# Peptides against a protein of PDB entry 7PB4, part 312

Target 1, 105 residues: chain A of PDB entry 7PB4
Amino acid sequence: KMLNIKEYKEKLLSTLGEFLEDHFPLPDRSVKKKKKNIQESSVNLITLHEMLEILINRLFDVPHDPYVKISDSFWPPYVELLLRNGIALRHPEDPTRIRLEAFHQ
Target 2, 218 residues: chain B of PDB entry 7PB4
Amino acid sequence: DALQMAVGYFEKGPIKASQNKDKTLEKHLKTVENVAWKNGLASEEIDILLNIALSGKFGNAVNTRILKCMIPATVISEDSVVKAVSWLCVGKCSGSTKVLFYRWLVAMFDFIDRKEQINLLYGFFFASLQDDALCPYVCHLLYLLTKKENVKPFRVRKLLDLQAKMGMQPHLQALLSLYKFFAPALISVSLPVRKKIYFKNSENLWKTALLAVKQRNR

## One batch from the design tools (peptide; made by RFdiffusion4, then SolubleMPNN)

Design b2_p26_3_s4 (from b2_p26_3, 12 letters changed)
Fold by OpenDDE base, seed 2:
Structure b2_p26_3_s4 (fold): chain B 105 residues (1-105), chain C 218 residues (1-218), chain A 26 residues (1-26)
Amino acid sequence: as target 1 above (105 residues)
Amino acid sequence: as target 2 above (218 residues)
Amino acid sequence: SSLAEQTLRLMVEELVILEAELRELE
């Protein structure tokens, strides 16, 4: 039973990865913003898949404080996407923290 | 070959310079239709044309005609179906095209070579239950796909909510009965024991074509 | 698309449920 669930989870994660690449890709860095010297800190944006992994892990690893601090690596449109769809919730007192919805509860 | 030229036309797109674009399009479309209904299409031809029909490359009328002639000679590649579903997610096709696709998918289900990747798309198909126009066909598809592992409490809740909204529809009842079979503890409600699975199979646009395919592959 | 976003939600819901089931079995 456990093996079957694990295999199914792995397959679902793979399918999710492909789905996210197709429908929610990161913006291509190739938009040559004009040379304004703003040191766009080369903050490596993480994929939506990586963001979801962080949120899922936090939900289960720290159930008493399931909130993740929004880092500069979090692409703002992804955060908005998760919030608007009820996948994530913003912390009531700290808008810089979000949690995954506890769908198992 | 006339069919290869027609498929190549749809794949590469119309060469801009032809004054008779519409006549050329119609000629190639008729070629595909004639071959598909007479002999069926090869898996490679279906892969190309199905992708085109759902990509939004052509107008809705053309896409609808292409999709209606997605009749296999032998098999349909699972990869073609996965690609098609990916286009549904992008939303470049009309609602009528989506309905037609699900009808096609149910009709052609037995001709798809593998089901492993399609089974992983279960969540996507389940999401489409919320569309009233898609719901009957999606229920039928889910009835064909559902495994014990897919029957989760949240999906049961969603189906019961849908039943509360739409009433006791035969297609929804069939799916709920299957869910109860796999997970009786999740569905406390007494479902009427329907001896006959009632999906509207009567409206299969491909019934005659499918009979011909089965006769050729025997 | 609205459908893609709904699909994403359902996939995440399923992943969370599967993760919970796995952790209950450990």
Scores: peptide ipSAE 0.653, ipTM 0.508, DockQ to the pose 0.536
Fold by OpenDDE base, seed 5:
Structure b2_p26_3_s4 (fold): chain B 105 residues (1-105), chain C 218 residues (1-218), chain A 26 residues (1-26)
Amino acid sequence: as target 1 above (105 residues)
Amino acid sequence: as target 2 above (218 residues)
Amino acid sequence: SSLAEQTLRLMVEELVILEAELRELE
């Protein structure tokens, strides 16, 4: 049973990865090059896949405080996407913290 | 069904609520209240009753009681909320009903099925910040709704002007902190690092009911 | 796309449920 669940999870993660690449890609760095003066803050943005992984892990690793601090690596449109779809919730007292929805509870 | 009869009475019943203690009105209102608090209401029942509560068909006391029992069994239709907001624009409801509606909207926010149309009403909600009675609740609603695209220079200016007029209110500081998060370049003012964002509704009128709804929908 | 966003939610929901099941079995 555990093996079957792991295999299914791996398949779902793979499918999610492909889905995210197709529908929710990061903006190409190339488009920012043409506007000269915005200091390319060298902040490496993480993928939506990586963001979800962080949020899922935090939900299960620290269930009493499942909130993640939004870093500069979090692309703001992804944060908004997760919030508006009820996938994530903002901390009621700290707008810089979000948690994954506890769909298992 | 007793609930269907009660909803039908409010929908089709007399347009002018006589101030007289209509025993029939009270009976039907109690039926709705009992079902809403025990089991919640279906989305269709909320659609009908929410519109009635805001239309001015009944007196303020009846409208207040109806609005207080707008507790979903599962979900609230976004269309019901949009229609309700349209009634707020017509101005037939009392100031107390408007306050209660915004409190309800914040409390029930997670139970609304979609947010696309509600997000389009952002400008309407933002304009309601000028009402001193609504301001705390509107700030909380905007805290839930605000996206980066909503953070515009003119709205930042309006919030700062409002802060200058009303002082450093906790609910306004919460909204400004969110605005600064989305658009730090638009807010040059150092906001005090408040560790705790406090929205005035510490005791949600629906706290117990919302817990019950969440337990039923698990 | 609204459909893509709904699909994303469903996928994440399923992942959370699967993770919970795995954690219960360890």
Scores: peptide ipSAE 0.654, ipTM 0.529, DockQ to the pose 0.328
Fold by OpenDDE base, seed 4:
Structure b2_p26_3_s4 (fold): chain B 105 residues (1-105), chain C 218 residues (1-218), chain A 26 residues (1-26)
Amino acid sequence: as target 1 above (105 residues)
Amino acid sequence: as target 2 above (218 residues)
Amino acid sequence: SSLAEQTLRLMVEELVILEAELRELE
């Protein structure tokens, strides 16, 4: 049973990865054209996949404080996406912290 | 209308108080089956029932029967298909239901009103190639969906790896041949020139129904 | 698309459920 669940999880993660690449890719840095003040914040944005991994891990590793601090590596549209879809929740007292929805509870 | 009552039953679910839940379920299921095979279903009815079949709301036997009768009167909404695919991700449907869905999707492909959103799900379908039971049908679907922009180096590698694992399957060869057509530089391997592309006949389950649909829409 | 976002939710939901099941078995 455990092996089957692990295999299924791996397949789902792979599927999710491909799905995220197709539907929710990071903006290509290369379109330098129009001068809007995109502050070249040298901050490497993480993928939505990486963001979800962090959130999932935090949910299970620290169930009493499942919140992750929003860093500069978190692309704001991804945060909004997760919140809008009820995948993540903001901390009630600290808007800079988000948690994954506890779908297993 | 008996069909509306049946669809409504599946949508709302069984009312808790009915002692004869199984008889009622069977009655409504037979109603849907009869209408679907005789006349086809409206796009709205397919939208509702297809989602129900894949949501895991009912048992696998019921879901299988519902899915088998997803026969359009005229067209299937692309949105219905996209919603259905979303349910495949949740794992609430059996492996057999997934296989049946892909068979259905291939069989009904021409009856889907548009393909734009389905094409966006290309990566999801491609990931399903790793499932040995799905692979033949997914290859067929991908063969229908593949555009030049979908042919990426990593997908070529995955297909070649899959071929190395599974052998020279006709459905894989068909897809690889299409990939080579779009991106010959990505596929250095000599592919056997097949004059005929052979996929598993997914249409066999619906052959009679599809003929009837085509006759009604002529 | 709204449908892609719904699909994302469903995938994440399933991942969370699977992770919970795995941790219960461990």
Scores: peptide ipSAE 0.651, ipTM 0.506, DockQ to the pose 0.289
Fold by OpenDDE base, seed 3:
Structure b2_p26_3_s4 (fold): chain B 105 residues (1-105), chain C 218 residues (1-218), chain A 26 residues (1-26)
Amino acid sequence: as target 1 above (105 residues)
Amino acid sequence: as target 2 above (218 residues)
Amino acid sequence: SSLAEQTLRLMVEELVILEAELRELE
């Protein structure tokens, strides 16, 4: 039973990954090679898949505080997308923290 | 209208107080079946009923019967198909229902009004190739959908891995041949020159109905 | 698209359910 669930989860994750690449890709970083020496800490934006993984893991790893702090790696449109669709919720007291909806409860 | 009442029944669900729930369900199901096979269904009716068939709202037997009568009068809305695909992700439908859906999708492909959004679901369909029961029908669907932009190295690898596992299946060979056409550099393997692409005839279930639809729309 | 967003929700919902089931079996 557990093996079957794991296999199904893996298939679903693969499907989700492909789906997200097609429908919700990160914006093409136009590498404007502007010459300027500024150590632009090029904040590496994470994929929506990675964001969801973080949120899912937090939901189950820390069920009493399932909130994740929105980092600079979180592309704002993805945050908005998750919130708008009821996939994620903002912390009532800290708008910089979001949680995944507990769909299993 | 009897059809509107039937569709409304499936949409709203059975009213709690009906003593003869099964008889009522059968009556409405027969109404939908009769109209669908005789005249086809309007796009709006297909939108509602297709969603119901895949949502898991009813039992597998009912869902199967509904899905079998998803015959358009004229066109199927792309939006209806996208909604239907969303239900496949949740897995609330049986494996047999999934197979039937892909068969339906292939059979009705030409009656779908637009393909732009369906093409964006390419990755989702491609992932379903791993299901041995779905693979033949998904290959056929992908054969219809595949554009040059979809042919990526990782997908080529997956197809070759599937071929290694399943052998040289005609449907897989057809898809690989198309991939080689779009991206010959990605497929070094010599594919047998097949004069005819052979997919499972998904249309067999709807052959008569499809002929009737084509005749009405001429 | 609104439909893509709905699909995303459904996929995530299923993933959460599956994860919960896995955690219960561990």
Scores: peptide ipSAE 0.653, ipTM 0.500, DockQ to the pose 0.280

Design b2_p26_4_s1 (from b2_p26_4, 12 letters changed)
Fold by OpenDDE base, seed 2:
Structure b2_p26_4_s1 (fold): chain B 105 residues (1-105), chain C 218 residues (1-218), chain A 26 residues (1-26)
Amino acid sequence: as target 1 above (105 residues)
Amino acid sequence: as target 2 above (218 residues)
Amino acid sequence: SLKEQLLRLMVEELVIVTAELRKLEE
């Protein structure tokens, strides 16, 4: 039973990864080059898949404080996407922290 | 090859310069239809054309005709189905196209090479039960896909709620009976013992074509 | 959008499956 669930989770992650790559890709770095004034913030943006992984892990690893601090690696449109769809929630007192919705509860 | 030219036309889109775009489109569409119904399509051709039909690249009439001729010569790639479902989520497809897709998916289910990735879309299909137009076909699809691990208390509640709203529909009863088989403790309600699971014989638009495919693959 | 709805559903399923797995590991 455990093995089957683990395999299912792995398959689900793979399918989600492919879906995110196809439909929610990061913007190509090339487009930002033309507007000179945006500080080349050398910050490597993480994929939406990586962001979700962080949020899910935090939800289960630290259930009493399931919030993740928004870093510069978090692409703002992804944060907005998660919030507007009820996938993530902003901390009521700290707008720099978000949590994943506890769908299992 | 006429078929390759037709598929290439749909993939690359109409060349701007053709004065009679509609005649060219119709010619290529008829080519695809003719080959699909006579011989079936290769998995690669289905992959391309299925994505085109659901992407919203062409009008609803064209998309409907393409989808109706998605008949395999041998197998359909699971990846093609997953991609198709992803397009359903983009919302560019009409309600009629969605219904047709689910009918197609049920009809072609046995010709899909693998089911592992499709099973991961279980939650998505289950959510589509709320659409009254899709519900009969989604129930049939879920009946084919459901494993013990998919039968959860919250899904049981949702199915019972749907039954309360829609009444004792045969397709819903069939799915509930399967759920009870996998998890009898979750369904305390006495379900009528239906000896025959009757999903609406939606006149399988592909019945004749599927018989031909099975005969060719024997 | 349907795309965003699918995203939510996939994440929901992933959370549910993860919760089940964690319960079995405990």
Scores: peptide ipSAE 0.635, ipTM 0.553, DockQ to the pose 0.556; fails the geometry check
Fold by OpenDDE base, seed 3:
Structure b2_p26_4_s1 (fold): chain B 105 residues (1-105), chain C 218 residues (1-218), chain A 26 residues (1-26)
Amino acid sequence: as target 1 above (105 residues)
Amino acid sequence: as target 2 above (218 residues)
Amino acid sequence: SLKEQLLRLMVEELVIVTAELRKLEE
């Protein structure tokens, strides 16, 4: 039973990864280079897949404080996407923190 | 060959220089249709053309014609189906195209090589039950896909709510009966024992073609 | 959008499956 669930989880992750790559890719870094003036914060944006992984891990690893601080690596449109769709929730007192929805409770 | 040229045309798009773009498109579309209905298409050809039909690259009329001729020679790749479903999410296809796709998916279900990834899309298909135009075909698809692990309390509630809204539809009843089979404790309502499960014959569009495919693979 | 709905459903399923797996490891 455990093996079957592990395999199923792996398949879900793979399918999700492919889906995210196809439909929610990061913007090409090339377009932002032309507007010279805004500080080149060379912050490496993480993929939506990586963002979700962080949120899921935090949800289960620290269930009493499942919130993740929004870093500069979080692409703002992804954060908005997750919040808008009820996938993530903003902390009521700290807008810089988000949690994954506890779909399993 | 003529088929490769036709598939290549749809994949690469119309070359700017041809004055008779519509005639060229029609020629290639007819080529694909002729081969598909006579011999079926290879899995690779279906992969390319199915994605094109759902991507919104061409108009609804062209997309509809492409989908209608997605007839396999042997098998359809599961990956092609997964990609196709992903295009449904992007919203570039018409409602009629979505209906046609689900009809196609049900009709061609046995010709899909693997179903492991398709089973992972169960939640997506289930969410499409709320679309009145899709509901009959989605119920049929879910009837084919449903495993015990998919039968959750929240899905039971949604199905019962849908039944309350739409009435006791044969396709909903079929799906609910399957849910009751897997999880009798979740469905307290006595479902009428229907001896025969009746889905709309989604296969009617491809009935002749499917018979031909089965004969070639015997 | 259907795309966003699919994303939610996939994440929901992943969370549920992860929870089940964690319960079994315990």
Scores: peptide ipSAE 0.638, ipTM 0.603, DockQ to the pose 0.562; fails the geometry check
Fold by OpenDDE base, seed 5:
Structure b2_p26_4_s1 (fold): chain B 105 residues (1-105), chain C 218 residues (1-218), chain A 26 residues (1-26)
Amino acid sequence: as target 1 above (105 residues)
Amino acid sequence: as target 2 above (218 residues)
Amino acid sequence: SLKEQLLRLMVEELVIVTAELRKLEE
């Protein structure tokens, strides 16, 4: 049973990864190159897949405090996407923290 | 060959320079149609063309014609179906195209090489039950896909609510009967024991083509 | 959008499956 569930999870992750790459890609960095002066704080934006992995891991690793601090690597449209669809919840007292919805409870 | 050129045209899109874009498109579309109905299409060709039909790259009329020609020579890749479903979610295809896709998916279900990834999309298909136009075909698809693990209390409630709203539809009753089979404790309502599960013989647009495919693969 | 709905459903399933795995690993 455990092996089957692991395999299923891997397949689900793979399918999700492909889906996210196809339909929710990061914006091409090429557009922001022209304005010289803003220190390219090369904030490496993470993919939506990576963001979801962080949120899922936090949900299960720290169930008593499942919130993740929104970093500069979190693309704001992805955060909004997760919140508006009820995939993530904002912390009631700290708007800089979000959690994944506990779909298993 | 002519088919490769046609597939390449749809994949790369119309080259701007051709004055008679419509004639070229029609020529390539007819090539695909002729090969698909005579011999079927390879899995790779279906992968390309199915995605194109659902991506909104072309007009609804063209997309409909392409989708009607998605007849396999042997098998359809599960990956192609998953990608196609992802395009349905983007909302660039018409309602009629969505209906046709679900009809196609039910008709071609046995020719899909694997079902593991399609089963992961169970929740998506289930959510589409709320669309009155899709509901009969989605019920049929879910009837083919449903495993015991998919039968959850919240889905039972949704099906019962849908039945209350739409009435005792044969396709919905068929799905509910399957749910009751897997989880009798979740469905307390006495369902009429229908001996024959009748999904409306939606005139399988592909009936003749499917018979030919089965004959070739014997 | 249907795209966003599919995303939610896939994430939901992933969370459920992950929970099942975690229970089996304790």
Scores: peptide ipSAE 0.643, ipTM 0.559, DockQ to the pose 0.567
Fold by OpenDDE base, seed 4:
Structure b2_p26_4_s1 (fold): chain B 105 residues (1-105), chain C 218 residues (1-218), chain A 26 residues (1-26)
Amino acid sequence: as target 1 above (105 residues)
Amino acid sequence: as target 2 above (218 residues)
Amino acid sequence: SLKEQLLRLMVEELVIVTAELRKLEE
């Protein structure tokens, strides 16, 4: 039974990964608009898949504080996407923290 | 193998340098069509081609033709269907392609190897009921998929609202009757007891092909 | 959008399955 669930989870992750890659890719940084001065804060944006992984892990690893701090690696449109769809919730007192919805509860 | 070359062409896309892109495309498309209608396609071939048909990689005409020849030799992978559904969401396919896909999905439903993941997409399919063009086929699909656990008060309300808007459509009545069967307390409205459930898509484009598939697998 | 709805459903299922798995590992 456990093996079956693991396999199923892996399939879900794979399917989700493909789905996210196809439908919610990061913007191509290729439009280097030449504007000189803004310090290229080389913050590497993470994929939506990675973001979800972080959120899911936090939800289960730290159930008493399932919130993740929004880092500079979080692409703002992804954050908004998760929030507006009820996939994630903002911390009531700290808008810079979000949690995954506890769908299992 | 001609089929492998054709599938490979669609997978890799047209090589930029070919002067006769349209002729090459047509040749490969005909190859796929011929094999599909004659012998059916392997699950792997359907996986590739179905994804291509819905990805928007090619034009609507090509996508439509590919989708029409998604005839299994034996089985269709559930994963292929899940992937296909994911493409429906992105809006890269035409409305006609969406309709055709749902028709295909209903027609090929029994040939899908598993239903567990498809059942998880119940909510997605249910949301598509609001599309008037999709509604008859989605109702049929939902009729095939619906379990007691799927029958929720909010879905009942949505179906009743839809019935109020669209009238008493046979396909909607069929689905409502199933809902009433699973959750009679949620549906206070008296539904006519139809002994025979009729869906508009009972005559599908693949009738002959499906008969052939069944004969080969006997 | 249907796309976003599907995303939600997929994540929901993943969370549920993850929870089940975690319970079995405990």
Scores: peptide ipSAE 0.643, ipTM 0.555, DockQ to the pose 0.487

